# Peptides against a protein of PDB entry 4A54, part 28

Target 1, 94 residues: chain A of PDB entry 4A54
Amino acid sequence: MSVADFYGSNVEVLLNNDSKARGVITNFDSSNSILQLRLANDSTKSIVTKDIKDLRILPKNEIMPKNGTKSPSTNSTKLKSAETYSSKNKWSMD

## One batch from the design tools (peptide; made by RFdiffusion4, then SolubleMPNN)

Design b2_p14_3_s1 (from b2_p14_3, 8 letters changed)
Fold by OpenDDE base, seed 1:
Parts: C-alpha cells; sequence; structure tokens
Structure b2_p14_3_s1 (fold): chain B 94 residues (1-94), chain A 14 residues (1-14)
C-alpha cells in the first residue's frame, strides 16, 4: 500500500507545534517528504512529514465548511439507457 | 484506525 492510495481522502493533520490542518490529500513527494493538502479555500498547503505528530482520516460525510463555494454537485446525469429499439423488420414475404 | 496507522507509517518511512 502506498500513500497514493489515500489521494482524495479528507484528513486532519496534527503538527508538532500543536497546530492542525484539514484538507484533501492531493500529492505526496517522497523525495522531499512533503505531503500536499488542498484546503477548504482551494489553496494548497505543503507539510513536511517530519512535522506531523498525528493524522486522522475524516469520514466522507463530514461537511467541511466550504466557505461559500458550492461543492460541484456532480449532477449524476442518469445516462438514460437509450433503449435501442431494434425494430426487427420481419420482412414476411406473403 | 488501522488505516490511519498505515498511512502514518508510510509518511514517516518515506
Amino acid sequence: as target 1 above (94 residues)
Amino acid sequence: SDLEKKLSEKLLKS
């Protein structure tokens, strides 16, 4: 299992200075040991992993207070299954 | 959770 398996997860990170950051995991730079979070204001925060004291995964149903930007309601356009009416033209030769 | 532990371990080992 890699850190990439957690991309898109909402997390709360407790830092060594006792500050907290909440956001969606968007990237992890293994070479530099940097975790990137997208915050509620759509900004990106980079956190050095050595500064992380603790991390929790937030449940999907926790409405992170988006400051006024409407979460894009994925309008699940129900793809109406185009009923392909295969009109079997039964050419009945009388 | 076990998942949080796994994530934390991966972040710290890297």
Scores: peptide ipSAE 0.347, ipTM 0.841, DockQ to the pose 0.119
Fold by OpenDDE base, seed 5:
Order: structure tokens, then C-alpha cells, then sequence
Structure b2_p14_3_s1 (fold): chain B 94 residues (1-94), chain A 14 residues (1-14)
């Protein structure tokens, strides 16, 4: 098995400087020890493998938020707790 | 995962 077997895999890379990069593995230069990722914005990032602290493979179903997808503003619809004002109809029995 | 380990090993050896 080679690194090429992982081409097309979505990965998260933790770098030695504690920064993170997420992207699809598009290439690996074994001679120079450079991993190339395609990022969510379709740009490419080259990472020297010596700078990698940790790496995880993301599941296929994990929708990588495209930077351009405006996180739907979670309109915190304040669920107005319908305070059921129990209007105690004080039925005044005369 | 085993795959992550394999990938990491390959990346570290090169």
C-alpha cells in the first residue's frame, strides 16, 4: 500500500504549529516529502510531512463545510416558550 | 484507525 492509495481521501492534518488543514489528498511527492491537499475553496495546499503532527481520515459522509457556504444563520428562532398563561378563569360561583 | 496508521507510516517514512 502506498500514499497514492489514499488519493481522493478527505483528511484533517494537524501541524506542528497546532494549525489545522482539511482537504482531499491530491498528490504526494515522496522525493521532497510534500503532501498536497485540495481545500474546500478549491485551492491547493502543500504540506511538508515533517510538519505534520497528526492526521485523521474524515468519513465520506462528513460534509466538509465549503467556506463559501454561508453557514445558514441559525436563526435562533427563540422558541417563544408558549407560556401557557393558564388564565385561571376564577369562575366566581355566586 | 488502521488506515490512518498506514498513511501516517508512509508519510513519515518519506
Amino acid sequence: as target 1 above (94 residues)
Amino acid sequence: SDLEKKLSEKLLKS
Scores: peptide ipSAE 0.360, ipTM 0.845, DockQ to the pose 0.121
Fold by OpenDDE base, seed 3:
Structure b2_p14_3_s1 (fold): chain B 94 residues (1-94), chain A 14 residues (1-14)
Amino acid sequence: as target 1 above (94 residues)
Amino acid sequence: SDLEKKLSEKLLKS
């Protein structure tokens, strides 16, 4: 069994500095001991294996949190169209 | 898990 057998697996990596990274394993450079992850935003992160404190494999059904595009809450400011009541000045010409 | 252990071992021994 090789690291390549885990390509495509979603993992959470705990680093020695207590930071966490989540992503899909896309590559492993055995010569330089570098693990490459694809992150939720489609960027790539390279991690030196000596910096890894712990690793867990996430179940396939865990929806990688897509960076929820904050649907711009279009604050539809309902521009209350101020109905300008045109006061019809009925000028009665008598 | 056993798989996590195997992966960790491979990453650390490389």
Scores: peptide ipSAE 0.352, ipTM 0.843, DockQ to the pose 0.074
Fold by OpenDDE base, seed 4:
Structure b2_p14_3_s1 (fold): chain B 94 residues (1-94), chain A 14 residues (1-14)
Amino acid sequence: as target 1 above (94 residues)
Amino acid sequence: SDLEKKLSEKLLKS
């Protein structure tokens, strides 16, 4: 099991300075010991792992209080399957 | 949770 197995998980991180960060795990840099979170405002926060005091995984059903910041609708980018409109070029030979 | 423990362990070992 690796940290990558937790990508996409919503977590709350308690830092050594007693501040909290909440976001989705998007990346982990093992070489530099940096955890990257995507925050509710779609910004990214990089956290040095040595600054982490505690971490909890938030349940999927926890309605993040919609503070007026629009929960980034995960626009499921419907990969619009490019409907290859096979336009039958009816080449009418006149 | 066990999952949180596993994640924390991986973060601390890096």
Scores: peptide ipSAE 0.356, ipTM 0.843, DockQ to the pose 0.117

Design b2_p14_3_s2 (from b2_p14_3, 6 letters changed)
Fold by OpenDDE base, seed 3:
Structure b2_p14_3_s2 (fold): chain B 94 residues (1-94), chain A 14 residues (1-14)
Amino acid sequence: as target 1 above (94 residues)
Amino acid sequence: SELEKELSEKLLKS
């Protein structure tokens, strides 16, 4: 079995600096010891294996958290419709 | 898991 047998697997990598990365294994450079992951935003991350503290394989059914586009909170400034006070001009005829 | 162990070993040996 080789690392290539795990291509397409979704993994969580814990790095030595205690940061985490989640992605799909797309490539491994054995000469330089670099693991490549495709992230949820379709970007790629290269990780040097010496920086890996721990690794786990995620179940296939775990939906990679798509970076939820923060729907721009449209601050709907409710423009308070200024109720135009119609001043009843009492036009007295006579 | 055994698969995680195998993957880790392969990554470290390369």
Scores: peptide ipSAE 0.406, ipTM 0.856, DockQ to the pose 0.071
Fold by OpenDDE base, seed 1:
Structure b2_p14_3_s2 (fold): chain B 94 residues (1-94), chain A 14 residues (1-14)
Amino acid sequence: as target 1 above (94 residues)
Amino acid sequence: SELEKELSEKLLKS
C-alpha cells in the first residue's frame, strides 16, 4: 500500500504548531516529503510531513463546506444494466 | 483507525 492509495481521501491534518488543515489528498512527493491537499476553496496547500503531528481520515459524508463551488452532482448515471435477454432459443423439436 | 495509522506510517517513512 502506498500514499497514492489514499488520493481523493478527505483528511484533517494536525500540525506541530497545533494548527489544522482540512482537504483532499491530491499528491504526495516522496522525494521531498511533501503532502499536497486541495482545500475547500479549491486552493492547494503543501505540507511538509515532518510538520504533521497527527492525521485523521474524514468520513465521506462529511460535507466539507465548499465555498460556493457546487459539488458536481455526480449524476449517478444509473448504468441501466442492459439485461442481455439471452433469448434461450428453445429449439422445440416437434 | 488502522488506515490512518498506515497512512501516517507511509508519510513518515518517506
Scores: peptide ipSAE 0.408, ipTM 0.856, DockQ to the pose 0.114; fails the geometry check
Fold by OpenDDE base, seed 4:
Structure b2_p14_3_s2 (fold): chain B 94 residues (1-94), chain A 14 residues (1-14)
Amino acid sequence: as target 1 above (94 residues)
Amino acid sequence: SELEKELSEKLLKS
């Protein structure tokens, strides 16, 4: 399994500065360790993995926040998003 | 979740 297997997954990324980004994984540059997300407004955000504090895969039933007037650009994923998160922490990988 | 863990591991190991 590779990161590419998660392309199309909706994720929420918590950055080291405590900001959050939510979007669909569209690409990963392994050479430079850059994760690319498609945001709800159809823009792209590149995130250096070293800036990532935590991430979670959003369940399909979770509504993606709309950024701007555009509807979320979400792609189907072949992988099931986590339907249940740990009660301990929103960012738990459990 | 396990998937999140796997994704994180793959992102971080690179």
Scores: peptide ipSAE 0.412, ipTM 0.856, DockQ to the pose 0.073; fails the geometry check
Fold by OpenDDE base, seed 2:
Structure b2_p14_3_s2 (fold): chain B 94 residues (1-94), chain A 14 residues (1-14)
Amino acid sequence: as target 1 above (94 residues)
Amino acid sequence: SELEKELSEKLLKS
């Protein structure tokens, strides 16, 4: 698993200065150790990972306080688990 | 959560 697996996740980051940032992970620069968040106002915040004290993943149902901007409809591609209904054709041979 | 831990570890190890 890589940081990229968390792209699109809503997170709250607690920084070493006790400030908090909330946003969607949009990018991670491993070379420079920079986490990029898209904030509620559609601005981007870059955070140096060494400044991160703690991080939590916000549940999908947590209504980010919509500052009136429409939560980007995360196309929850419901991975419809194709329940392959293995129709066991019970071929009842009479 | 475990995912938060994993993410944190990945962020800090990089």
Scores: peptide ipSAE 0.408, ipTM 0.855, DockQ to the pose 0.098

Design b2_p14_3_s3 (from b2_p14_3, 7 letters changed)
Fold by OpenDDE base, seed 1:
Order: sequence, then C-alpha cells, then structure tokens
Structure b2_p14_3_s3 (fold): chain B 94 residues (1-94), chain A 14 residues (1-14)
Amino acid sequence: as target 1 above (94 residues)
Amino acid sequence: SSLEKELSEKLLKS
C-alpha cells in the first residue's frame, strides 16, 4: 500500500510544535518527504513529514466547516427508466 | 486506527 492510496482522505495532522492542520491529502513527495494538504479555504499546505507528531483520518461525515464552496452536488440524474411501451400491435386478421 | 498507523508509518519511513 502506498501513501497515494490515501489521496482524497481528510486528515488532521498534529505537528511537533503542537499546531494542527486539517485538510485533504492531495500529494506526497517521497523524494523530499513532503505531504501536501488542501485546506478548507482551497489553499495548499506543505508539511515536512519529520514535523508530523501524529495523524488521524477524519470520518467522511464530519462536516468540515464548508466554506460555502458547494460540494459539486452530483446531480444524480435519476435515469428515468425509459418505460418501453411495448405497443403490442395486435394484427387483427379480419 | 490501523489505517492511521499504516499511513503514519509510511510517511515516516520515507
């Protein structure tokens, strides 16, 4: 399993300086040991992994304070089941 | 959680 498997996960990171950061994992640079988070204000924060004291994955249902950017409501267009009206053409053989 | 531990370990090993 790779860190990339956690892309899109919402996490809370506790840093060694006791500060906290919350965001979605967008990238990980393994060469430089840098974790990138997208924050609630759509900005990005780069965190050096050596500065991470602890990390937790936030449940999907926790309302991150939505700054009013509308989560794209996936309009589940209910595929109207095309009622195939089988018009049985009754060929009346008179 | 186990996933949190795994993620943390991966981040720290790199």
Scores: peptide ipSAE 0.419, ipTM 0.859, DockQ to the pose 0.119
Fold by OpenDDE base, seed 5:
Structure b2_p14_3_s3 (fold): chain B 94 residues (1-94), chain A 14 residues (1-14)
Amino acid sequence: as target 1 above (94 residues)
Amino acid sequence: SSLEKELSEKLLKS
C-alpha cells in the first residue's frame, strides 16, 4: 500500500508542538514530505511529516463537526421539573 | 491500529 491508498481518509494529526489537526487526506508530496489535509472549513492545511508526533484514522461514522453546524445552542431549557404539586385534595368526608 | 502504524511508517520513511 501507498499513502495514496489513504486519500479520502479522515485523520487526526498530533503535531510536535502538541497542536492537533483534523481533516481528510487529499494529497501527499513525497519529495517534500508534505501531507495535505482538507479541514472542516474546506481550507487546506499542509503539514511537514517531520512535525507529526502521532496520527490516528477516524472512523467513517464520526461526524466531523461541520463548521456550519452551529452547536445547537443548548438552550438549557431548564426543564422546569413540573413539580407535580400533588394538591392533596383532602376530601373531607363529613 | 495496524493501518495507522502503516500510514505513519510510510509518512516517516518518505
Scores: peptide ipSAE 0.421, ipTM 0.860, DockQ to the pose 0.110
Fold by OpenDDE base, seed 3:
Order: structure tokens, then C-alpha cells, then sequence
Structure b2_p14_3_s3 (fold): chain B 94 residues (1-94), chain A 14 residues (1-14)
């Protein structure tokens, strides 16, 4: 088994500076010890393996939040309280 | 996990 067997896996990488990166493994350069991740915004991040403190494989069901999913602004449709105008039908029988 | 360990070992040995 090689690193290439993990291409397409979603991973979380903890770096030595305590920063985290999440992405899909797209490539590994063994000659230069560089791991490439595709991030949620479709950009690519290159990580030198010596800077990796820890790595975990994320379950397939964890949808990486794409930056562009505008949470539907719940337009709070202010339900205008239908003012029940009680039209008092004043039947004045003159 | 076993897979995480294996991946880590491969990344560090390469």
C-alpha cells in the first residue's frame, strides 16, 4: 500500500504550529516530501510532511463546508399579524 | 485508527 491509495480521502492535518488544515488528498511528492490538499474553496494547499504533527482521516459523510453555501438567509418573513379588523357592521335600522 | 497510522508512517518515511 502507498500514499496514493489514500488519494481522494478527506483528512484533517494538525501542523507543528498548532494550525489545522482540512482537505482532500490530491497528490504526494515523495521526492520533496510535499502533501497536496484540495481545500473547501477549491484552492490547493501544499504541506511539507515534516511540519505535520498529526493526521486524521475524516468520515466520507462529513460534507466539507463549501465557502459558497450562503446559509439561506432566513428572511424572517415578518408574518405581519393579520390585524383582524372586526368590521362592526352597525346595522342602524332607521 | 490503523489506516491513520499507516498513512502517517508512509508520509514520514518518504
Amino acid sequence: as target 1 above (94 residues)
Amino acid sequence: SSLEKELSEKLLKS
Scores: peptide ipSAE 0.417, ipTM 0.859, DockQ to the pose 0.088
Fold by OpenDDE base, seed 4:
Structure b2_p14_3_s3 (fold): chain B 94 residues (1-94), chain A 14 residues (1-14)
Amino acid sequence: as target 1 above (94 residues)
Amino acid sequence: SSLEKELSEKLLKS
């Protein structure tokens, strides 16, 4: 299991300075030890892992008080299966 | 949770 298995998870990060950040894990840079979160305002926050004191995964059912910020609609990009409509061009020759 | 512990461990090992 890798950090990438947690992409898309909503987390709350407690930092060493006692501040908190809440967002969705979008990326992890292992070379630089940077965790990237997408915040409720659609901005991105980069957190150096050494600054993390604690982390919790938020349950999907926590009704985050929708302050009128549109929950990022997980555009489930329905991969529209390109139904290859095989149009049988029946060329009726007269 | 076990999952949180695992994530924390992965973050710290990299």
Scores: peptide ipSAE 0.417, ipTM 0.858, DockQ to the pose 0.118

Design b2_p14_3_s4 (from b2_p14_3, 7 letters changed)
Fold by OpenDDE base, seed 2:
Structure b2_p14_3_s4 (fold): chain B 94 residues (1-94), chain A 14 residues (1-14)
Amino acid sequence: as target 1 above (94 residues)
Amino acid sequence: SELEKKLSEKLLKS
């Protein structure tokens, strides 16, 4: 399994500075440890992985609307469906 | 979740 297996997943990233980013994983540069997210406004955010405090995969039913009239983004990962987080902390990595 | 752990591990170990 590689990070590439998660391409297309909707994630929420909590950074060390307590800022948050939500987006679809579009790329990962392993050499430089940079995770690339496509944001709702179709811009790209590059995150150095060492700056990541926590990460969660958004459930498929969680809507992440794109800019304009685009359809909401959903998880497109080929892996198992995201769990419901009703009983867990939103930043749990279980 | 286990999936999140796997992703986190891959990100941190790279």
Scores: peptide ipSAE 0.431, ipTM 0.862, DockQ to the pose 0.074; fails the geometry check
Fold by OpenDDE base, seed 3:
Structure b2_p14_3_s4 (fold): chain B 94 residues (1-94), chain A 14 residues (1-14)
Amino acid sequence: as target 1 above (94 residues)
Amino acid sequence: SELEKKLSEKLLKS
């Protein structure tokens, strides 16, 4: 069994600085001891294995939180259409 | 889990 057997697995990595990373294992560089993860935003993160404090494999059914694109709340500023009060200048000719 | 143990061992030995 090799690390490659776990490619495609979703994992949570706890680092020595107590930060966490979640992603899918995409590659492992054995020469440099670097684990590569694909994150939820489709970016990649390289982690040196010496910086790993703990690792867990996430169940397949856990939907990686896609960074919900905050739909830009289009503040539809309802431009209150200023009802131009057309003052009917009734010019009486009489 | 057993899988986590195996993965950790492989990562540490590399």
Scores: peptide ipSAE 0.429, ipTM 0.864, DockQ to the pose 0.071
Fold by OpenDDE base, seed 5:
Structure b2_p14_3_s4 (fold): chain B 94 residues (1-94), chain A 14 residues (1-14)
Amino acid sequence: as target 1 above (94 residues)
Amino acid sequence: SELEKKLSEKLLKS
């Protein structure tokens, strides 16, 4: 198995400076230890492998947010569970 | 994951 086996995979890279990069692996230069990612905006980012702290492979179904698409603010509409407090009308029989 | 480990190992060894 080689790095080339992962070409086309979406990855998230955590760098030593705690910054993150997400993209598709397009190339790896083993001689210079450079990983190339295609980003969501179709630009290319080159990362020196020594600067990588951690890496994860993103699932195929994870829609990479395109830079321009504002992640719809999931307004977590707090579904106020209408706790219908059943007011027990204690009908006091006389 | 195992795949991530393998990828990391390859990246670090190069």
Scores: peptide ipSAE 0.426, ipTM 0.862, DockQ to the pose 0.135
Fold by OpenDDE base, seed 4:
Structure b2_p14_3_s4 (fold): chain B 94 residues (1-94), chain A 14 residues (1-14)
Amino acid sequence: as target 1 above (94 residues)
Amino acid sequence: SELEKKLSEKLLKS
């Protein structure tokens, strides 16, 4: 079982600073220990796992409060998962 | 829940 098995799960994250974030798990960067959530306003939040105090999975029926904050029409910059395909594996066949 | 525990464990192991 990997973190990827939980992609799509709606979670509430309690951070060490006692702030909370709610969103859907969209990605996990294991190399950098970063959990990515999609928030109710369709924005993304990256959370360093070291900052996580607690995490709970929200029931499917739990209506995420639409924070009526005017979704700034921030162009959902699809955080292209920087798959830095460093294509420069120039395998020099020397 | 057990699932939460598993998720937490995976997150913490990284």
Scores: peptide ipSAE 0.412, ipTM 0.857, DockQ to the pose 0.110

Design b2_p14_4_s1 (from b2_p14_4, 5 letters changed)
Fold by OpenDDE base, seed 2:
Structure b2_p14_4_s1 (fold): chain B 94 residues (1-94), chain A 14 residues (1-14)
Amino acid sequence: as target 1 above (94 residues)
Amino acid sequence: KLEELTKKLKEALE
């Protein structure tokens, strides 16, 4: 599995300095080992993986202490797999 | 289930 499989997951990250961050995984830079979280205030936090002491995936129902802002309805955009209907137009040249 | 997913995420971050 790749980190990309967890995009949109809500996580709690414990850093080596004993600080905690909670947010939704929005991106991962594998080349630089940087995990990007969207925080409750809609800001973005970039975390170097070497600074992560521990992490956990939070259950979907765990209401992130919403400071009043609506849980972004994770519209599970069902990535409709673009079924590339290879419409082989069988050009029946009769 | 969440524990297993967490483990997989940790592995993916290594």
Scores: peptide ipSAE 0.673, ipTM 0.932, DockQ to the pose 0.726
Fold by OpenDDE base, seed 4:
Structure b2_p14_4_s1 (fold): chain B 94 residues (1-94), chain A 14 residues (1-14)
Amino acid sequence: as target 1 above (94 residues)
Amino acid sequence: KLEELTKKLKEALE
């Protein structure tokens, strides 16, 4: 399996300095061995894999510690599918 | 199940 199979997973990462990071896996740079996490505050944290002491996948129901910042109401911004109105420009070649 | 997935992720990160 590749790391890409785990994109969107919520993980807790224990670093070699004994600090912890929690976030959703958004990207992995295999060339540079960099794991990217989206944190609860919507910031991105890049972690070099060599600095990871341990990690675990969190259950979906585990409430990300909301830093007291207001849960941005995930306004499901309905990505209005830009209906490509194919305006058939009837170019009447008169 | 999560433990197994975690293991697979760890392996993928190696």
Scores: peptide ipSAE 0.671, ipTM 0.932, DockQ to the pose 0.753
Fold by OpenDDE base, seed 5:
Structure b2_p14_4_s1 (fold): chain B 94 residues (1-94), chain A 14 residues (1-14)
Amino acid sequence: as target 1 above (94 residues)
Amino acid sequence: KLEELTKKLKEALE
């Protein structure tokens, strides 16, 4: 498989300096060994492959954390389904 | 499944 087969995938990259980057793979320059990621703020980050210590593909449903901000704990706000209280209009026909 | 795909991506980046 080629890197192009993974365009659009969300990845977490661990760099040799122990910093992390998260983004969507948008391009790969094979001649210069540069991986391009689109970050959560819509900016682009170019990473030289020699600087990559490790990487992993993230699940599709994982919200990309904003750069530098703590991944907000997805408080699954349980959308309380509005219980349609069927008010039984008891029409008392007197 | 994701682990296998990750492995393939790593191989493609070599």
Scores: peptide ipSAE 0.671, ipTM 0.932, DockQ to the pose 0.823
Fold by OpenDDE base, seed 1:
Formats: sequence, C-alpha cells, structure tokens
Structure b2_p14_4_s1 (fold): chain B 94 residues (1-94), chain A 14 residues (1-14)
Amino acid sequence: as target 1 above (94 residues)
Amino acid sequence: KLEELTKKLKEALE
C-alpha cells in the first residue's frame, strides 16, 4: 500500500520536537521523503518523514473547528452533456 | 479500523 492511498485523509502528526501538525495529506515525495499536509488555514506544510515521531489518522467526523472552510461541496458538476446542437445548416434553397 | 489504517500509513512512510 502506498502513501497515495491515503491522500485526502486527515492526520495528526507528532514531530520529534514534540510539536504537532494536523492536516489533510495532499502529496508525498518519495524521492525526498517529504509529506505534504494542507492545514486548516489552507496553507501547506511540508514534513520530512525522518522528523515524524508518530502519526494517526483522524476520524472523518471529528469536527475540526470549521473555520468556514467549505466542506468540499462535491459540486457534482453534472457534466451537462453539451447537447451538440447539430445546427443542421439547412441550406434552404429558396 | 483507524488504528489499522494508521499502521498501514506508517508502513508506507517507512
């Protein structure tokens, strides 16, 4: 299983310096061992994996204090099938 | 379930 399988998961990361970071996993650079988190303020934090002491996945229902971060409204943009109005160029001979 | 997922994530980061 890869880290990519956990993209979108909300995690709490405990660092070696005993600081904590909470955010959504947005990316992982395997070459450089860098985990990227989107924080509550919509900023991005990059964490080197060697600096991680511990981490846990948070339950979806933990109401992070909604600062009005819009739950990703899955705007199901219904791809309105662009009805290709085949404008029948009716060459009206008149 | 979350504990298991957490374990898997840790393993993936390793």
Scores: peptide ipSAE 0.674, ipTM 0.933, DockQ to the pose 0.785

Design b2_p14_4_s2 (from b2_p14_4, 6 letters changed)
Fold by OpenDDE base, seed 3:
Structure b2_p14_4_s2 (fold): chain B 94 residues (1-94), chain A 14 residues (1-14)
Amino acid sequence: as target 1 above (94 residues)
Amino acid sequence: DLEKLTELLKKALE
């Protein structure tokens, strides 16, 4: 099992400062230990894994509403897949 | 760090 197996998963990340971030996992930079999330507004947030206190995987049927758009009906909403921003992921077990 | 993240993800599946 690798981090790449979770690409496309919608997650809530609890940080050490008790702030939270929600988004879809799009990439992980193993060299710098940076997790990339695509947020509801389609922006990207980079999180250093050292700052992560806890992580929760959100239900697959949970939608991420976009700013300025109506949230699709829960019964018809498909979570869009996240594409990796890097064509090459270096995997190293530290 | 990779191990930490992997562990967190695994725990989140439980």
Scores: peptide ipSAE 0.519, ipTM 0.891, DockQ to the pose 0.162
Fold by OpenDDE base, seed 4:
Structure b2_p14_4_s2 (fold): chain B 94 residues (1-94), chain A 14 residues (1-14)
Amino acid sequence: as target 1 above (94 residues)
Amino acid sequence: DLEKLTELLKKALE
């Protein structure tokens, strides 16, 4: 099982500073140990794995806390295709 | 770091 198996999963990340981030796992940079989350506002948050205290996978029914703007109507916002970041992720298992 | 993340993800599935 690899981190890539969890791409597309909704997660809540608890950071060492006790802050939380919620988003969809879109990428993992193994070279820099950076987890990328797509947030509810379609922005991307990069989290250094060393800063992660805990992680949970959110159930499908758990509404990701959209920041206070009303969940725009579930129009199928096309998950904009993650730009093909260059495949040369040299997956270093360190 | 990959191991840590993998472990966290695996644990989250339990």
Scores: peptide ipSAE 0.511, ipTM 0.891, DockQ to the pose 0.167
Fold by OpenDDE base, seed 1:
Structure b2_p14_4_s2 (fold): chain B 94 residues (1-94), chain A 14 residues (1-14)
Amino acid sequence: as target 1 above (94 residues)
Amino acid sequence: DLEKLTELLKKALE
């Protein structure tokens, strides 16, 4: 089982600062350990995994406000790999 | 970190 198996799932993420974020899992950057959520306003939130305290999967029937965004037909628009700006954040994994 | 997230997701399915 991989994180990719959960793409498209609605989740609520509890952060270490006790704030919450709700959205659909759209991507996970394994290199930087960043979870991407699409929020109700169609914006994208990037969350560093280390900042996650807890996570729950929301049931499909929970009326998330139907932002009636028609499921864009997954036209595999090749998300042109946003050039990973290798900002060498030397995150010294201490 | 991947392991952590995977574990959290697995637990959320239980």
Scores: peptide ipSAE 0.513, ipTM 0.890, DockQ to the pose 0.170
Fold by OpenDDE base, seed 5:
Structure b2_p14_4_s2 (fold): chain B 94 residues (1-94), chain A 14 residues (1-14)
Amino acid sequence: as target 1 above (94 residues)
Amino acid sequence: DLEKLTELLKKALE
């Protein structure tokens, strides 16, 4: 299982400073350790993985940033891939 | 960091 398997999922990220960000996972840059989220206003937020304290996947009945976006379920592996903002697909297990 | 994020995502599915 890779991070790319979660592209299109709606997540809430808890940061080390206890702030939260909510959005759809659109990309992950392994080289720079940056998780990219699409927010409700269709803007993007880049989060450094080191700043992430915790993460939860939001249920499908939650308000989605964009129509047609799906959230993963514990009983389903079906995910809708989100658009990526980077062609960079370098993976590093760090 | 990829491993960390992967683990967080895996836990979120449990």
Scores: peptide ipSAE 0.508, ipTM 0.889, DockQ to the pose 0.148

Design b2_p14_4_s3 (from b2_p14_4, 6 letters changed)
Fold by OpenDDE base, seed 1:
Structure b2_p14_4_s3 (fold): chain B 94 residues (1-94), chain A 14 residues (1-14)
Amino acid sequence: as target 1 above (94 residues)
Amino acid sequence: KLEELTKLLKEALS
């Protein structure tokens, strides 16, 4: 399983500096170990993975970024497959 | 299920 399997997921990230970020996983740069999130204001935030203290996937009943990627409405709590999501959005991944 | 996915994500990002 790769990080790409979670593209489009809404997550809350707690950083080592105790700041928090909420956004949709849009990319992961394996070469630099950088996780990219799209935030509620449609901006992007790049996070070095080593700076992540904790993270969680946000449930649907919590506040999601406005421009969040629609996961296929499956009644299953399963995340959209990387293949299905990547078919819509071309990702650069190592 | 959500907890499991969180774990997997953490592992993938580690």
Scores: peptide ipSAE 0.229, ipTM 0.771, DockQ to the pose 0.675
Fold by OpenDDE base, seed 4:
Structure b2_p14_4_s3 (fold): chain B 94 residues (1-94), chain A 14 residues (1-14)
Amino acid sequence: as target 1 above (94 residues)
Amino acid sequence: KLEELTKLLKEALS
C-alpha cells in the first residue's frame, strides 16, 4: 500500500508545534518527504512529514465546523483521470 | 477499519 492510495482522503494533521491542519491529501513527494493538502479555502499547504506529530483520517460524516467561511461546496470534482484520449493520428498514407 | 487506515497512512508517511 502506498500513500497514493489515500489521495482524496480528508485528514487532520497535528504538527509538532501543536498547530492543526485539515485538508484533502492531493500529493506526496517522497523525495522531499512533503505531504500536500488542499485546504477548505482551496489553497494548498505543503507539510514536511517530519513535522507531523499525528494524523487522522476524518470520517465522511464529520461536519467540518463551518467557520464563517463559505463552505465551498466540495463539488466532489471527480478527479477525472485525464483520460489521455490518444487522438488516433490517422496517418493517412497518401 | 478507520484506525487501521490511519495506522497504514502513518506508516507510509514515516
Scores: peptide ipSAE 0.222, ipTM 0.770, DockQ to the pose 0.690
Fold by OpenDDE base, seed 2:
Structure b2_p14_4_s3 (fold): chain B 94 residues (1-94), chain A 14 residues (1-14)
Amino acid sequence: as target 1 above (94 residues)
Amino acid sequence: KLEELTKLLKEALS
């Protein structure tokens, strides 16, 4: 499986500086190891993968933070649904 | 399921 299989997935990224980003995976530059996210405001954020401390795929029922805008649309195959987080913290593995 | 997907994604991004 490749990163491309996750295009269109909603993810939350925890960076090494403890900042967070949520968005849809739109691209991955393998040459530069840069993950590109489309954010809720339709802007794009490029993240160097070495700066990623943790990553999680957001459940379908989890609300993506909105900056007064609608969640980004996806044009890729949807990932399998997972169980709703109930007893785990936001960074716990499912 | 999320664990597996996250693992695969992390591996792919590493």
Scores: peptide ipSAE 0.232, ipTM 0.774, DockQ to the pose 0.583; fails the geometry check
Fold by OpenDDE base, seed 5:
Structure b2_p14_4_s3 (fold): chain B 94 residues (1-94), chain A 14 residues (1-14)
Amino acid sequence: as target 1 above (94 residues)
Amino acid sequence: KLEELTKLLKEALS
């Protein structure tokens, strides 16, 4: 299996300087040991593999927020828990 | 599976 088998995969890269990069693997230069990522803004980032501290593949279901897709404002609909205050109508039986 | 792929990728990039 080669790095090329992972082209098109979404990855998160942690660099030695503790910065993070997320993107799709578009290329790997084996001669220079450079990993190329396409970022969410459609720009490309080249990372020298020696600068990589950690790398993980992101699951396909993680919708990388494309810059243009307005993150659906998670309207935290405060589900007002309708606390049904059962007002115990104390029927005072006289 | 994801862990295995991550390992393979790390190995390939090392």
Scores: peptide ipSAE 0.217, ipTM 0.769, DockQ to the pose 0.705

